# Designs tried in a protein design run: peptides against a protein of PDB entry 3VZA. Part 4

Target 1, 98 residues: chain A of PDB entry 3VZA
Amino acid sequence: RVERLCKSKELFEERLGLEIRRIHNEQLQFIFRHIDHKDPDKPYMFTLSINEQGDYEVTSCTPPLDCISEFQLKVRETNNFSAFIANIRKAFTALSFK
Target 2, 62 residues: chain B of PDB entry 3VZA
Amino acid sequence: AAYVTQLYYKISRIDWDYEVEPARIKGIHYGPDIAQPINMDSSHHSRCFISDYLWSLVPTAW

## One batch from the design tools (peptide; aimed at target 1 N79)

Design b1_p9_4 (made by RFdiffusion4)
Pose (drawn by RFdiffusion4):
Structure b1_p9_4 (pose): chain A 98 residues (1-98), chain B 62 residues (1-62), chain P 9 residues (1-9)
Amino acid sequence: as target 1 above (98 residues)
Amino acid sequence: as target 2 above (62 residues)
Amino acid sequence: SSIFERLLS
């Protein structure tokens, strides 16, 4: 029951290397690991809220990505949250080789 | 707990097989078109490859 | 719950 739910969360966390935290001020923090193969535990993270207009809003990005504002605009336009997450991860992978 | 796992599905479109040994990464990836099986041996791969591979299943087109 | 409803839409 609840064991299955916790198990599902842990499988996703380990396998995708993605953790989701509900943090202060109505935000979710997405933490990617397994990005830098030389340092698999190093995190890359961004935070997100749904603003008062009901729009996706990236409220911080550590380390910064120069394309995340563009991604914010695209996710608002298309409502494609899956592609938004996938493109942020691709951007962090690329950043790691800069 | 259910809400976060539901969002993982929304993001990755993967449903795990929960009835397998821990060393097996098994599940199905869903998409617009026919669903695809996943059955990998975790012992054969690095954690990063597993993550990179699984993420490569997620389309990046907007 | 509202943020998850929005994210799952």

Design b1_p9_4_s1 (made by RFdiffusion4, then SolubleMPNN; from b1_p9_4, 5 letters changed)
Fold by OpenDDE base, seed 5:
Structure b1_p9_4_s1 (fold): chain B 98 residues (1-98), chain C 62 residues (1-62), chain A 9 residues (1-9)
Amino acid sequence: as target 1 above (98 residues)
Amino acid sequence: as target 2 above (62 residues)
Amino acid sequence: KAMFDKLLS
């Protein structure tokens, strides 16, 4: 079972180009790759925490996204975490075209 | 690892087939309407194309 | 973990 879980994580990381890390202060770091076809290993990332009110809070975003605060509001309103992550990836993709 | 893999499913709604050959990207995407199979030969596509394709399956409507 | 509990609940 441990082997399957490890394989599953590796498949998701490679196929989605998304790495998820647990980092200090009980935060999650989401690292997107495969965004820029000319530089597929370039990372686009953000970190997420739960604030004192129990709400999702984006604590960093690199490179910065103008829409990230709106997305944070939307995910708090809808609890649609899938759309939250997908929209962030879409925004990073748009940004990569500069 | 269980938490992370569960999170990947929550995000993507994809369930992989873990018994296929390494070059085969096979699974099922569970969308809001009808579940759709995923079945790709990875040797025919770039890593970026594969990722873009899989993410295209994920709805962005809030 | 509180984060995963919220995300996966």
Scores: peptide ipSAE 0.485, ipTM 0.957, DockQ to the pose 0.723
OpenDDE base, seeds 1, 2, 3, 4: peptide ipSAE 0.475, 0.473, 0.479, 0.478; ipTM 0.957, 0.957, 0.957, 0.957

Design b1_p9_4_s2 (made by RFdiffusion4, then SolubleMPNN; from b1_p9_4, 3 letters changed)
Fold by OpenDDE base, seed 4:
Structure b1_p9_4_s2 (fold): chain B 98 residues (1-98), chain C 62 residues (1-62), chain A 9 residues (1-9)
Amino acid sequence: as target 1 above (98 residues)
Amino acid sequence: as target 2 above (62 residues)
Amino acid sequence: SSMFDKLLS
C-alpha cells in the first residue's frame, strides 16, 4: 500500500502537473506546471492555510491572480475544493496567454 | 502520503489503473453523474496536452 | 493535521 501511495503521488504530479507540498505553519503549497505549452516547467503556485476562524485562506499566489480573492470567497461558501483548484488552474492558464 | 493522495482524489476525482504499462494513462474519472474511463497513450501527446485534457474533466462550477 | 482534517472532512 505504501508503495502504491508513492506511485499514485508521482502519477498525479506528472499527469495533472500539480505538486502539493506541506510547508511551515500548517500550510499547503500547490504548484502547477504544464500550464504554458511554450514553457511546460514554468511553475504557477499558491499557498493555502486555515485561518483562526477555520476558513481557507490563500496566503500567496505567484503569479498574482485578480480572481483569487473571489475564489477564496467561493470555496468558503461552497466548500467545493475541487472547483476551487480547477478554477485557479483555469485562471493561471488564461494568464499564460498574457 | 495517504493524505496527499486522498487530496488528489478529492481534487480530480480520478482513480488510476496502476497495473498498466508506464506509457498508458488509464483510469476512471468519477464525475457527479456517470463515471468516465480514461485511456491514453502518453507517447502520442505532450505533457501539457495530457494535463489540459485531464483538468478538462474537472468541473469548475461552484 | 488540522489542514488535512479540514480538507478531507
Scores: peptide ipSAE 0.480, ipTM 0.957, DockQ to the pose 0.753
OpenDDE base, seeds 1, 2, 3, 5: peptide ipSAE 0.476, 0.473, 0.477, 0.479; ipTM 0.956, 0.956, 0.957, 0.956

Design b1_p9_4_s3 (made by RFdiffusion4, then SolubleMPNN; from b1_p9_4, 3 letters changed)
Fold by OpenDDE base, seed 5:
Structure b1_p9_4_s3 (fold): chain B 98 residues (1-98), chain C 62 residues (1-62), chain A 9 residues (1-9)
Amino acid sequence: as target 1 above (98 residues)
Amino acid sequence: as target 2 above (62 residues)
Amino acid sequence: SEMFEKLLS
């Protein structure tokens, strides 16, 4: 089962171009790649924590997104984490066409 | 780790077929209405195209 | 992890 879990993670990382890391202070780092077709390895990332109120909080976003605060509000309202991540990727994709 | 793979499923709603050859991207996307098969030959596509395609399966409606 | 418990609950 450990082998399956390891393979699963690797498949998701490569196919979705999304790496998920546990970092200090009980945060998650989400690293998107495969955004810029001219530079597939260029990372687009954000970090996520749970604040003292128990709500999701984006603690960093690189490059910055104007919409990230709105998305944080939306995920708190809807608890739709899938849409949250997908919309962030969509926003990073749009940003790559600057 | 189990937590990370479970999170990937929560995000993507994709279940991979782990028994196929490495060049085959095969799985099932479980959308809100109907499950759809994924079956791609990775040698025919760039990494970016594959990722864009798979993410296109994930609804962005809140 | 509190984060994973919230996300996967």
Scores: peptide ipSAE 0.490, ipTM 0.957, DockQ to the pose 0.735
OpenDDE base, seeds 1, 2, 3, 4: peptide ipSAE 0.483, 0.479, 0.484, 0.490; ipTM 0.957, 0.957, 0.957, 0.957

Design b1_p9_4_s4 (made by RFdiffusion4, then SolubleMPNN; from b1_p9_4, 3 letters changed)
Fold by OpenDDE base, seed 1:
Structure b1_p9_4_s4 (fold): chain B 98 residues (1-98), chain C 62 residues (1-62), chain A 9 residues (1-9)
Amino acid sequence: as target 1 above (98 residues)
Amino acid sequence: as target 2 above (62 residues)
Amino acid sequence: SDMFEKLLS
């Protein structure tokens, strides 16, 4: 089971191009790669916490996204975490064309 | 790694087949309606194409 | 409190 869990993590990281890391102050860092086809290893990332009210809060975003505040509002309204992450990746993808 | 794999499932709704050869990307995507099989030969695609394809399975509607 | 637990709760 432990071996399976480790393999699962590796498969998700490579296939989705998404790494998830614990960072200081009880936050998670989400690192997207495979965004820019000309530079597949270029990272696009954001950090996430849950504030004192229990709401999702984006604490950093690199590169910055104009839409991140709207997405934060949407995920608080809908609690659709999957759509939240997917929309962020979509926004990073659009940004990579600039 | 239990927590992180659970989070990946929460995000992607994908369950992998762990018994296939390393180059085979096989699994199931569980969408809001019917489940869809995933079955790709990774040697035929770039890493970016594979990721883009898999993410295309994830709905962006709120 | 663990961040993963919060996200998965």
Scores: peptide ipSAE 0.573, ipTM 0.960, DockQ to the pose 0.580
OpenDDE base, seeds 2, 3, 4, 5: peptide ipSAE 0.472, 0.468, 0.472, 0.478; ipTM 0.957, 0.957, 0.957, 0.957

Design b1_p9_5 (made by RFdiffusion4)
Pose (drawn by RFdiffusion4):
Structure b1_p9_5 (pose): chain A 98 residues (1-98), chain B 62 residues (1-62), chain P 9 residues (1-9)
Amino acid sequence: as target 1 above (98 residues)
Amino acid sequence: as target 2 above (62 residues)
Amino acid sequence: DNPLLPILE
């Protein structure tokens, strides 16, 4: 029951290396690990809210990505949240080789 | 708890097989077109490869 | 439509 739900969350967290946290001020923090193969536990994170217009809003990005504003505009236009997350992860992987 | 796992599905389109040994990464990836099985031995791969591979299943086209 | 609303509400 609830055990299955917790198990599912852990499997996703470990397998995708992605954790989701509900934090202060109506925000969710997405934390990617397993990005740098030399340091698998190092986190790359961004925070997101749904603003008063009902739009996706990235409220911070640590470390910063220069393309995340473009991604914000694209996710608003297409409503493709899956691609938004996938493209952010690809950007953090690339940033790690800069 | 249910809402976060539902979002994981929305993001990855993966449904896990919860009835397998912990060492097996088993599930199905869904998409526009036919669903694809996943059955990997976690002992054969690094955590990073597993994550990179699974994420490669997620389309990046907008 | 928006998948985050159930979490944020």

Design b1_p9_5_s1 (made by RFdiffusion4, then SolubleMPNN; from b1_p9_5 with L4F E9S)
Fold by OpenDDE base, seed 5:
Structure b1_p9_5_s1 (fold): chain B 98 residues (1-98), chain C 62 residues (1-62), chain A 9 residues (1-9)
Amino acid sequence: as target 1 above (98 residues)
Amino acid sequence: as target 2 above (62 residues)
Amino acid sequence: DNPFLPILS
């Protein structure tokens, strides 16, 4: 089971081009790669925490996204975490076209 | 690993087939309507194409 | 505390 879980993580990381890390101050870091086809290893990332009210809070976004605050509002309203992450990736993709 | 795996499923709704050869990307995407199979030969595609394709399966409607 | 717990809940 442990071996399978490790394999699962590796498959998701490579196939989705998404790495998820636990970082300081009880935050999660989401690192997207495979965004720019001309530079597949270039990272696009954001960090997420749960604030005192229990709401999702984006604590950083690199490169910056104009829409990130709106997405934070939307995920708080809908609790659609999947759409939240997918929309961020979509926004990073659009940004990569300069 | 259990937590991150659960998180990946929460995000993507994909369940991989862990018994196939490394070059085969096989699994099931559980969308809101009906489940759709994933079955592709990774040797025929770039890493970016594969990721873009898989993410295209994930609805962006809030 | 594990930050995955609130997200997965």
Scores: peptide ipSAE 0.240, ipTM 0.948, DockQ to the pose 0.204
OpenDDE base, seeds 1, 2, 3, 4: peptide ipSAE 0.218, 0.214, 0.232, 0.218; ipTM 0.948, 0.947, 0.947, 0.946

Design b1_p9_5_s2 (made by RFdiffusion4, then SolubleMPNN; from b1_p9_5, 3 letters changed)
Fold by OpenDDE base, seed 5:
Structure b1_p9_5_s2 (fold): chain B 98 residues (1-98), chain C 62 residues (1-62), chain A 9 residues (1-9)
Amino acid sequence: as target 1 above (98 residues)
Amino acid sequence: as target 2 above (62 residues)
Amino acid sequence: SNPFLPILS
């Protein structure tokens, strides 16, 4: 089971170009790669926590996205975490075209 | 790793086939209506294309 | 406790 879980993580990281890390202060860091076809290893990142009200809170976004606050509002309203992450990736992709 | 794999599934709704050769990207995407198979030869595509394709399966409607 | 349990539920 441990071996399968490890393999699963590796497959997701490579195929989705998404790394997920636990970082200090009970946060998750999401690191997208494979965004810029001319620089596939360039990271696009954001960090996420759960605030004292129990709501998703984006604590950083690099590079910054003007839409990130709206997405945070949307995910709080809908609890559609999948759409939240997918829309962030879409926004990073658009940003990569400068 | 159970935690992170659960999170990957919640995000992507993809379940991989772990019994195929490394060059084969095989799995199932569980959309809201119909489950769709994933079956592609990774040697025919760039890493970026593969990621873009897989993410295209994930709905962005809130 | 894991504060991200709601994300996984």
Scores: peptide ipSAE 0.200, ipTM 0.948, DockQ to the pose 0.175
OpenDDE base, seeds 1, 2, 3, 4: peptide ipSAE 0.192, 0.196, 0.185, 0.193; ipTM 0.948, 0.948, 0.948, 0.948

Design b1_p9_5_s3 (made by RFdiffusion4, then SolubleMPNN; from b1_p9_5, 3 letters changed)
Fold by OpenDDE base, seed 2:
Structure b1_p9_5_s3 (fold): chain B 98 residues (1-98), chain C 62 residues (1-62), chain A 9 residues (1-9)
Amino acid sequence: as target 1 above (98 residues)
Amino acid sequence: as target 2 above (62 residues)
Amino acid sequence: ENPFLPILS
């Protein structure tokens, strides 16, 4: 089972081009790769926490996204975490076509 | 690892088939209405195409 | 529904 879980993580990381890290102060860091087809290893990332009110809060976004605050509002309203992450990736993808 | 894989499932709704050859990307995406099989030969596609395709399965409607 | 719960526990 442990081996399966390790393999599962590796498959998700490679196939989705998404790495998830736990970082200090109860935050999650999401690192997208495979965004820029000309530079597949170029990272696009954001960090997320739960604030004092219990709401999702984006604590950083690199490169910055104009829409990130709106997405934060949407995920608070809908609790659709999947759509939240997917929309961020979509926004990063759009940004890569600069 | 268990917790992060749970999160990956929560995000993607993908369940991988772990019994296939490494070059075969097989699994199931569980959408709200229908389960969609995934079956790709990774040697036929770039890493970016594969990721883009898989993410295209994930609904972006809030 | 909070994806942080299992990861942070």
Scores: peptide ipSAE 0.262, ipTM 0.950, DockQ to the pose 0.842
OpenDDE base, seeds 1, 3, 4, 5: peptide ipSAE 0.202, 0.216, 0.222, 0.216; ipTM 0.947, 0.948, 0.948, 0.948

Design b1_p9_5_s4 (made by RFdiffusion4, then SolubleMPNN; from b1_p9_5, 3 letters changed)
Fold by OpenDDE base, seed 2:
Formats: structure tokens, C-alpha cells, sequence
Structure b1_p9_5_s4 (fold): chain B 98 residues (1-98), chain C 62 residues (1-62), chain A 9 residues (1-9)
């Protein structure tokens, strides 16, 4: 089972181009790659925490996204975490077409 | 590893087939209405195309 | 504390 879980993580990381890290102060870091087809390893990332009120809070976003605050509001309203992450990736993708 | 894989499923709704050859990307995406099989030969596609395709399966409607 | 727990709940 442990081996399967490790393999599963590796498959998700490579196939989705998404790495998830636990970082200090109870935060999660989401690192997207495979966004820029001309530079597949270029990272696009954001960090996420749960604030004192129990709400999702984006604590950083690199590169910055104009829509990130709206997405934070939407995920708080809908609790649709999947759509939240997918929309962020979509926004990063759009940004890569600069 | 257990928590992160759970999180990946929560995000993607994809369940991989772990019994196939490494170059074969097989699994199932569980959408709200229908389960969609995934079956790709990774040697026929770029890493970016594969990721873009898989993410295209994930609904962005809130 | 595992930060995955609040998100997965």
C-alpha cells in the first residue's frame, strides 16, 4: 500500500503537472508545471491556508493573477475545491500566452 | 502520501490504473454525470498536452 | 498539524 501511494503521487505529479507541498504555518503550496509548452518546467504556483475564520485563503500567487481574489471568494461560496484549482490552472495557462 | 493522494483525487476525480505499462496512461475520470475512461499512449504526446488534456476533464463550473 | 485535513474535510 505504501508503494502504491508513492506511485500514485508520482503519477499525479507528472501527469497533472501539479506538485503539492506542505509548508510552514499550516499552508499548502501548489506548483503547476506543463503550463508553458515552450518551457514545460516553468513553475506557476500559489499557497493556500485556512484562516482564523476557517475560510480558504490564498497567501501567495506567483506569477500574480488578477482573478485569484475572485476565485477565493468563489471557493468560499461554493466549496468546490476542484473547480478552484482547475480555474487557477486555466488562469495560469491564459497568462502564459502573454 | 495518503493525504496527498486523497487531495489529488478530490481535485481531479481521477483514479489511475496502476497495473498497466508505464507508457500507458489509463484511468477513469469520475464526472458528475458519467464516468469517462482515460486511455493514452504517453509516447504519442508531449507532457504539456497530456496535462492539458487531463485538466480539460475537470469541470471549471463553480 | 496536517494542513490537508481542513481541506479534505
Amino acid sequence: as target 1 above (98 residues)
Amino acid sequence: as target 2 above (62 residues)
Amino acid sequence: KNPFLPILS
Scores: peptide ipSAE 0.204, ipTM 0.949, DockQ to the pose 0.200
OpenDDE base, seeds 1, 3, 4, 5: peptide ipSAE 0.194, 0.192, 0.198, 0.193; ipTM 0.948, 0.948, 0.948, 0.948

Design b1_p9_6 (made by RFdiffusion4)
Pose (drawn by RFdiffusion4):
Structure b1_p9_6 (pose): chain A 98 residues (1-98), chain B 62 residues (1-62), chain P 9 residues (1-9)
Amino acid sequence: as target 1 above (98 residues)
Amino acid sequence: as target 2 above (62 residues)
Amino acid sequence: SILEQLNEK
């Protein structure tokens, strides 16, 4: 029941290396791990809210990505949240080789 | 708890097989077209490869 | 909630 839900969350967290946290001021923090193969536990994170207009809004990105504003505009236009998350992870992987 | 796991599905389109040994990464990836099985031995791979591979199943086209 | 809003979008 509830055990299955916790198990599913842990499987996703471990397997995708992605944690989602509900934090202060109506925000969710997405933390990617398993990005740098030399340091698998190092986090890359961004925070997101749905603003008063009902739009996706990235409120911070640590470390910064120069393409995340473009991604915000794209996710607003297409409503493709899956691709938004996938493209942010690709950007953090690339940043790790810079 | 249910809402976060639902969002994982929205993001990855993966449904896990919860009835397998912990060492097996088993599930199905869904898409526009036919669903694809996943059945990997976690002992054969690094955590990073597993994550990178699973994420490669997620389309990046907008 | 924000999670419900994300799932509904």

Design b1_p9_6_s1 (made by RFdiffusion4, then SolubleMPNN; from b1_p9_6, 5 letters changed)
Fold by OpenDDE base, seed 1:
Structure b1_p9_6_s1 (fold): chain B 98 residues (1-98), chain C 62 residues (1-62), chain A 9 residues (1-9)
Amino acid sequence: as target 1 above (98 residues)
Amino acid sequence: as target 2 above (62 residues)
Amino acid sequence: SLLEKLLSW
């Protein structure tokens, strides 16, 4: 049911601290919160698209991550998108410690 | 909305129990070779702790 | 599309 789907999205957003938004030009924006325990609402985000070759491409990352290019390569090689997202969150977490 | 919820499941492999009270975080995480129950009282933990815990269930190996 | 690729991965 539609109501069930809406509730499901809300539960995932709050519990994972991850918002997924569809934005212009066939892109997805991933917004992580609950990263900084002293500032739980501080967002850490990146946007994703598919390039002309059909490969995943990170089009923005805020704050920037040195490892994002390596992760982009890894997800293209392994097709493990779950690990891709999890590793990005791990990197944002590390960054939050300054 | 359906696409997004499906994506959440594919990323996390978590299936929520929707029949419990809102303060109860209950569900099942489906790992590579074993399923693990999730059952915690959200009032006993910070939002950051809850998220960190749930993400710890998601493998980072490529 | 991107979503189609992700949902079929």
Scores: peptide ipSAE 0.657, ipTM 0.960, DockQ to the pose 0.720
OpenDDE base, seeds 2, 3, 4, 5: peptide ipSAE 0.652, 0.654, 0.649, 0.656; ipTM 0.960, 0.960, 0.960, 0.959

Design b1_p9_6_s2 (made by RFdiffusion4, then SolubleMPNN; from b1_p9_6, 5 letters changed)
Fold by OpenDDE base, seed 5:
Order: sequence, then C-alpha cells, then structure tokens
Structure b1_p9_6_s2 (fold): chain B 98 residues (1-98), chain C 62 residues (1-62), chain A 9 residues (1-9)
Amino acid sequence: as target 1 above (98 residues)
Amino acid sequence: as target 2 above (62 residues)
Amino acid sequence: SLLEKLLSM
C-alpha cells in the first residue's frame, strides 16, 4: 500500500504537472508545471489556507492572477474544489501566452 | 501520504491503472455523467500535451 | 484544519 501511494503521487505529479506541498502555518502549496510549452518546468503556483471562519483563503499567487480573488469567492460559494484548481490552471495557461 | 492521493482524486477525479507499463498512461476519469477511459502512449506526446489533455477532462463549471 | 476541510467528503 505504501508503495502504491508513492507511485500514485509520482504519477499525478508528472501527468498533471501538479505538485502539492504542505508548508508552514497549515498551508498547502500548489505548484503547476507543464503550463508553458516553451518552458515546461516553469512553475506557476499558489498557496492556500483556512481563515478563522473556516473558509478557503489564497495566501499567495505567483505569478499573480487578476481572477484569483473571484475564484476564491466562487469556491467558497460552491465548494467545488476541482473547478477551483482547474480554473486556476486555465488562467495560468492563458497568462503564459503573454 | 494517503492524503495527497486523496487530494489528487478530489481535484482530477482520475484513478490510474497502476499495473501497466510506465509508457502507458491508463486510467479512468469519473465525470458527472459517464466514466471515461484514459489510455495513451506517452511516447507519442510531450509532457505538456499530456497534462493539457488530462486537465481538459476536468470540468471548469462551478 | 485545511486538510480536514478538503478531505471531509
């Protein structure tokens, strides 16, 4: 089972180009790669926490996204975390075209 | 790190087939209507194409 | 916690 879990993580990281890290102060860092086809290893990332009300809060976004605050509101309203992450990736992709 | 795999499933709704050779990207995407198989030969595609394709399976509607 | 919220369902 442990081996399967490790393999699963590796497969998701490579195939989705998404790394998930636990960082200080009970936050998660989401790191997207494979966004820019001309620079596949360039990271696009954001960090997520829970505020005092128990709501999702984006604590950083690099590079910055104009839409990130709206997405934070949307995920709080809908609790659709999948759409939240997918929309962020879509926005990063659009940004990479400059 | 079971939580990590759980997060990836929550995000992507993909379940991989772990018994196939490394060059085969095989799994199932569980969408809201019908489950769709994933079955790709990774040697035919770039890393970016593969990621873009898999993410295209994930609905962006809120 | 954040993880508890994410993995609650």
Scores: peptide ipSAE 0.642, ipTM 0.959, DockQ to the pose 0.547
OpenDDE base, seeds 1, 2, 3, 4: peptide ipSAE 0.639, 0.632, 0.614, 0.640; ipTM 0.959, 0.959, 0.959, 0.959

Design b1_p9_6_s3 (made by RFdiffusion4, then SolubleMPNN; from b1_p9_6, 5 letters changed)
Fold by OpenDDE base, seed 1:
Structure b1_p9_6_s3 (fold): chain B 98 residues (1-98), chain C 62 residues (1-62), chain A 9 residues (1-9)
Amino acid sequence: as target 1 above (98 residues)
Amino acid sequence: as target 2 above (62 residues)
Amino acid sequence: SLLEKLLNW
């Protein structure tokens, strides 16, 4: 049911603090919130696409992460997208402490 | 919405219980070897704590 | 598509 799907999306967005948006040129935008406990609504985001070779490619990252290129390589090697997203959130969390 | 909700499940491996009151965060996390219940009162925790806790269930090993 | 690839990973 459409109603159930809408509720499911809302629960994931709020509880995980992760919004996933489909954007232009066959890209996905991942927006993390609830990272900074003193500023829960501050967004940490990246965009993802598939390049011409069929590989996952991060097309933007705000704020920038030094480790994002390494993670991109790792997800291509392991095909573990869950770990990819979780590690990015971990990196954003570390960055929020500055 | 269907594709995105499926992606959320694939990332988190969490299945929510949709029959409980909105303030109750109840579900099941399906790990590689064992399933663990989730059952929290959201009024007792900050949004950041809840998110941090749920993400702690997701393995970071490649 | 990207979503299709992800949903089948």
Scores: peptide ipSAE 0.667, ipTM 0.960, DockQ to the pose 0.757
OpenDDE base, seeds 2, 3, 4, 5: peptide ipSAE 0.663, 0.666, 0.662, 0.667; ipTM 0.960, 0.960, 0.960, 0.960

Design b1_p9_7 (made by RFdiffusion4)
Pose (drawn by RFdiffusion4):
Structure b1_p9_7 (pose): chain A 98 residues (1-98), chain B 62 residues (1-62), chain P 9 residues (1-9)
Amino acid sequence: as target 1 above (98 residues)
Amino acid sequence: as target 2 above (62 residues)
Amino acid sequence: VKELLKKIM
């Protein structure tokens, strides 16, 4: 029941290396791990809210990505949240080799 | 708890097989077109490869 | 997805 839900969350967290936290001020924090193979536990994170217009809004990105504003515009236009998350992870992987 | 796992599905389109040994990464990836099985031995791979591989199943086209 | 995110928030 609830055990299955917790198990499913842990499987996603471990397997995708992605954690989702509800934090202050109506935000969700997405934390990617398993990005740098030399340091698998190092986090890359961004925070997101749905603003008063009902739009996706990235409220912070640590470390910064220069493409995340473009991604914000694209996710608003297409509503493709899956691709948005996938492209942010690709950007953090690339940033790790800069 | 259910809302976060639902969002994981929305993001990854993966449904896990919850009835397998912990060492097996088993599930199905869904898409526009036919669903694809996943059945990997976690002991054969690094955590990073597993994550990178699973994420490679997620389309990046907008 | 936006509605789901709101539910989560």

Design b1_p9_7_s1 (made by RFdiffusion4, then SolubleMPNN; from b1_p9_7, 3 letters changed)
Fold by OpenDDE base, seed 1:
Structure b1_p9_7_s1 (fold): chain B 98 residues (1-98), chain C 62 residues (1-62), chain A 9 residues (1-9)
Amino acid sequence: as target 1 above (98 residues)
Amino acid sequence: as target 2 above (62 residues)
Amino acid sequence: TIELLKKIL
């Protein structure tokens, strides 16, 4: 049912603090919130596309992460998209403590 | 919306229970080994705590 | 997952 799908999306967005948007030039924007306990609505985000070779490609990251290029390499090697997203959130979390 | 929810599942491996009261966070996490139930009262926790907890269920090993 | 992403994009 369509109503359940809409509810499902809302539950994931709120509970995971992760919003997924389609943006221009065939990209997906991943927006993390609930990272900084002092500012739960502060966004941490990156954009992703599939390049000409058919590989995952991070097109932007705000704030910047030194490890993002390594993670891109890892996800291309393992195809473990779940670990990819989880590690990015972990990195953003670490950054929020600085 | 169908594809987006599929993506959320591929990321989190969580399946929600949609028949519970709004304040109850209930579902199942399907990890690499055995499935684990999720059952929280959201009114007892901050949004950040809830998110951190749920993400802690997701393995970071490549 | 790449196949799914292509459907979304």
Scores: peptide ipSAE 0.724, ipTM 0.964, DockQ to the pose 0.854
OpenDDE base, seeds 2, 3, 4, 5: peptide ipSAE 0.719, 0.718, 0.721, 0.723; ipTM 0.964, 0.964, 0.964, 0.964

Design b1_p9_7_s2 (made by RFdiffusion4, then SolubleMPNN; from b1_p9_7 with K2I M9I)
Fold by OpenDDE base, seed 5:
Structure b1_p9_7_s2 (fold): chain B 98 residues (1-98), chain C 62 residues (1-62), chain A 9 residues (1-9)
Amino acid sequence: as target 1 above (98 residues)
Amino acid sequence: as target 2 above (62 residues)
Amino acid sequence: VIELLKKII
């Protein structure tokens, strides 16, 4: 089962172009790749924590997104984490066409 | 790895078929209405196209 | 998902 779980993680990372890392100060780093078709390995990332109130909190976003604060509000309201991540990717994709 | 893979499922709602050949991207996307099969030959597509396609399956409505 | 995140962090 350990082998299957490891393979599962690798498949998700490659196929979704999304890596998830634990980083310092109890945060998760979400790294999107495969955004820029001319530079597939260019990372687009944000970091996330659960604050003292128990809410989702975006602690960084690189490159910055004007919509990230609104998305943080929306995910707190809806608890739709899937839409949260998908909308961030959509926003990064739009940004790559600058 | 168990929790991370669970998180990937919560995000994507995709369950992979782990028994197929490496060049085959096969699985099931569990949408809000009906489940849809995923079955692609990865050799026919770029990594970016594959990712874009899979993410297109994920609803963005809040 | 919050509880799941807490297990990962």
Scores: peptide ipSAE 0.754, ipTM 0.964, DockQ to the pose 0.908
OpenDDE base, seeds 1, 2, 3, 4: peptide ipSAE 0.753, 0.752, 0.749, 0.754; ipTM 0.964, 0.964, 0.965, 0.965

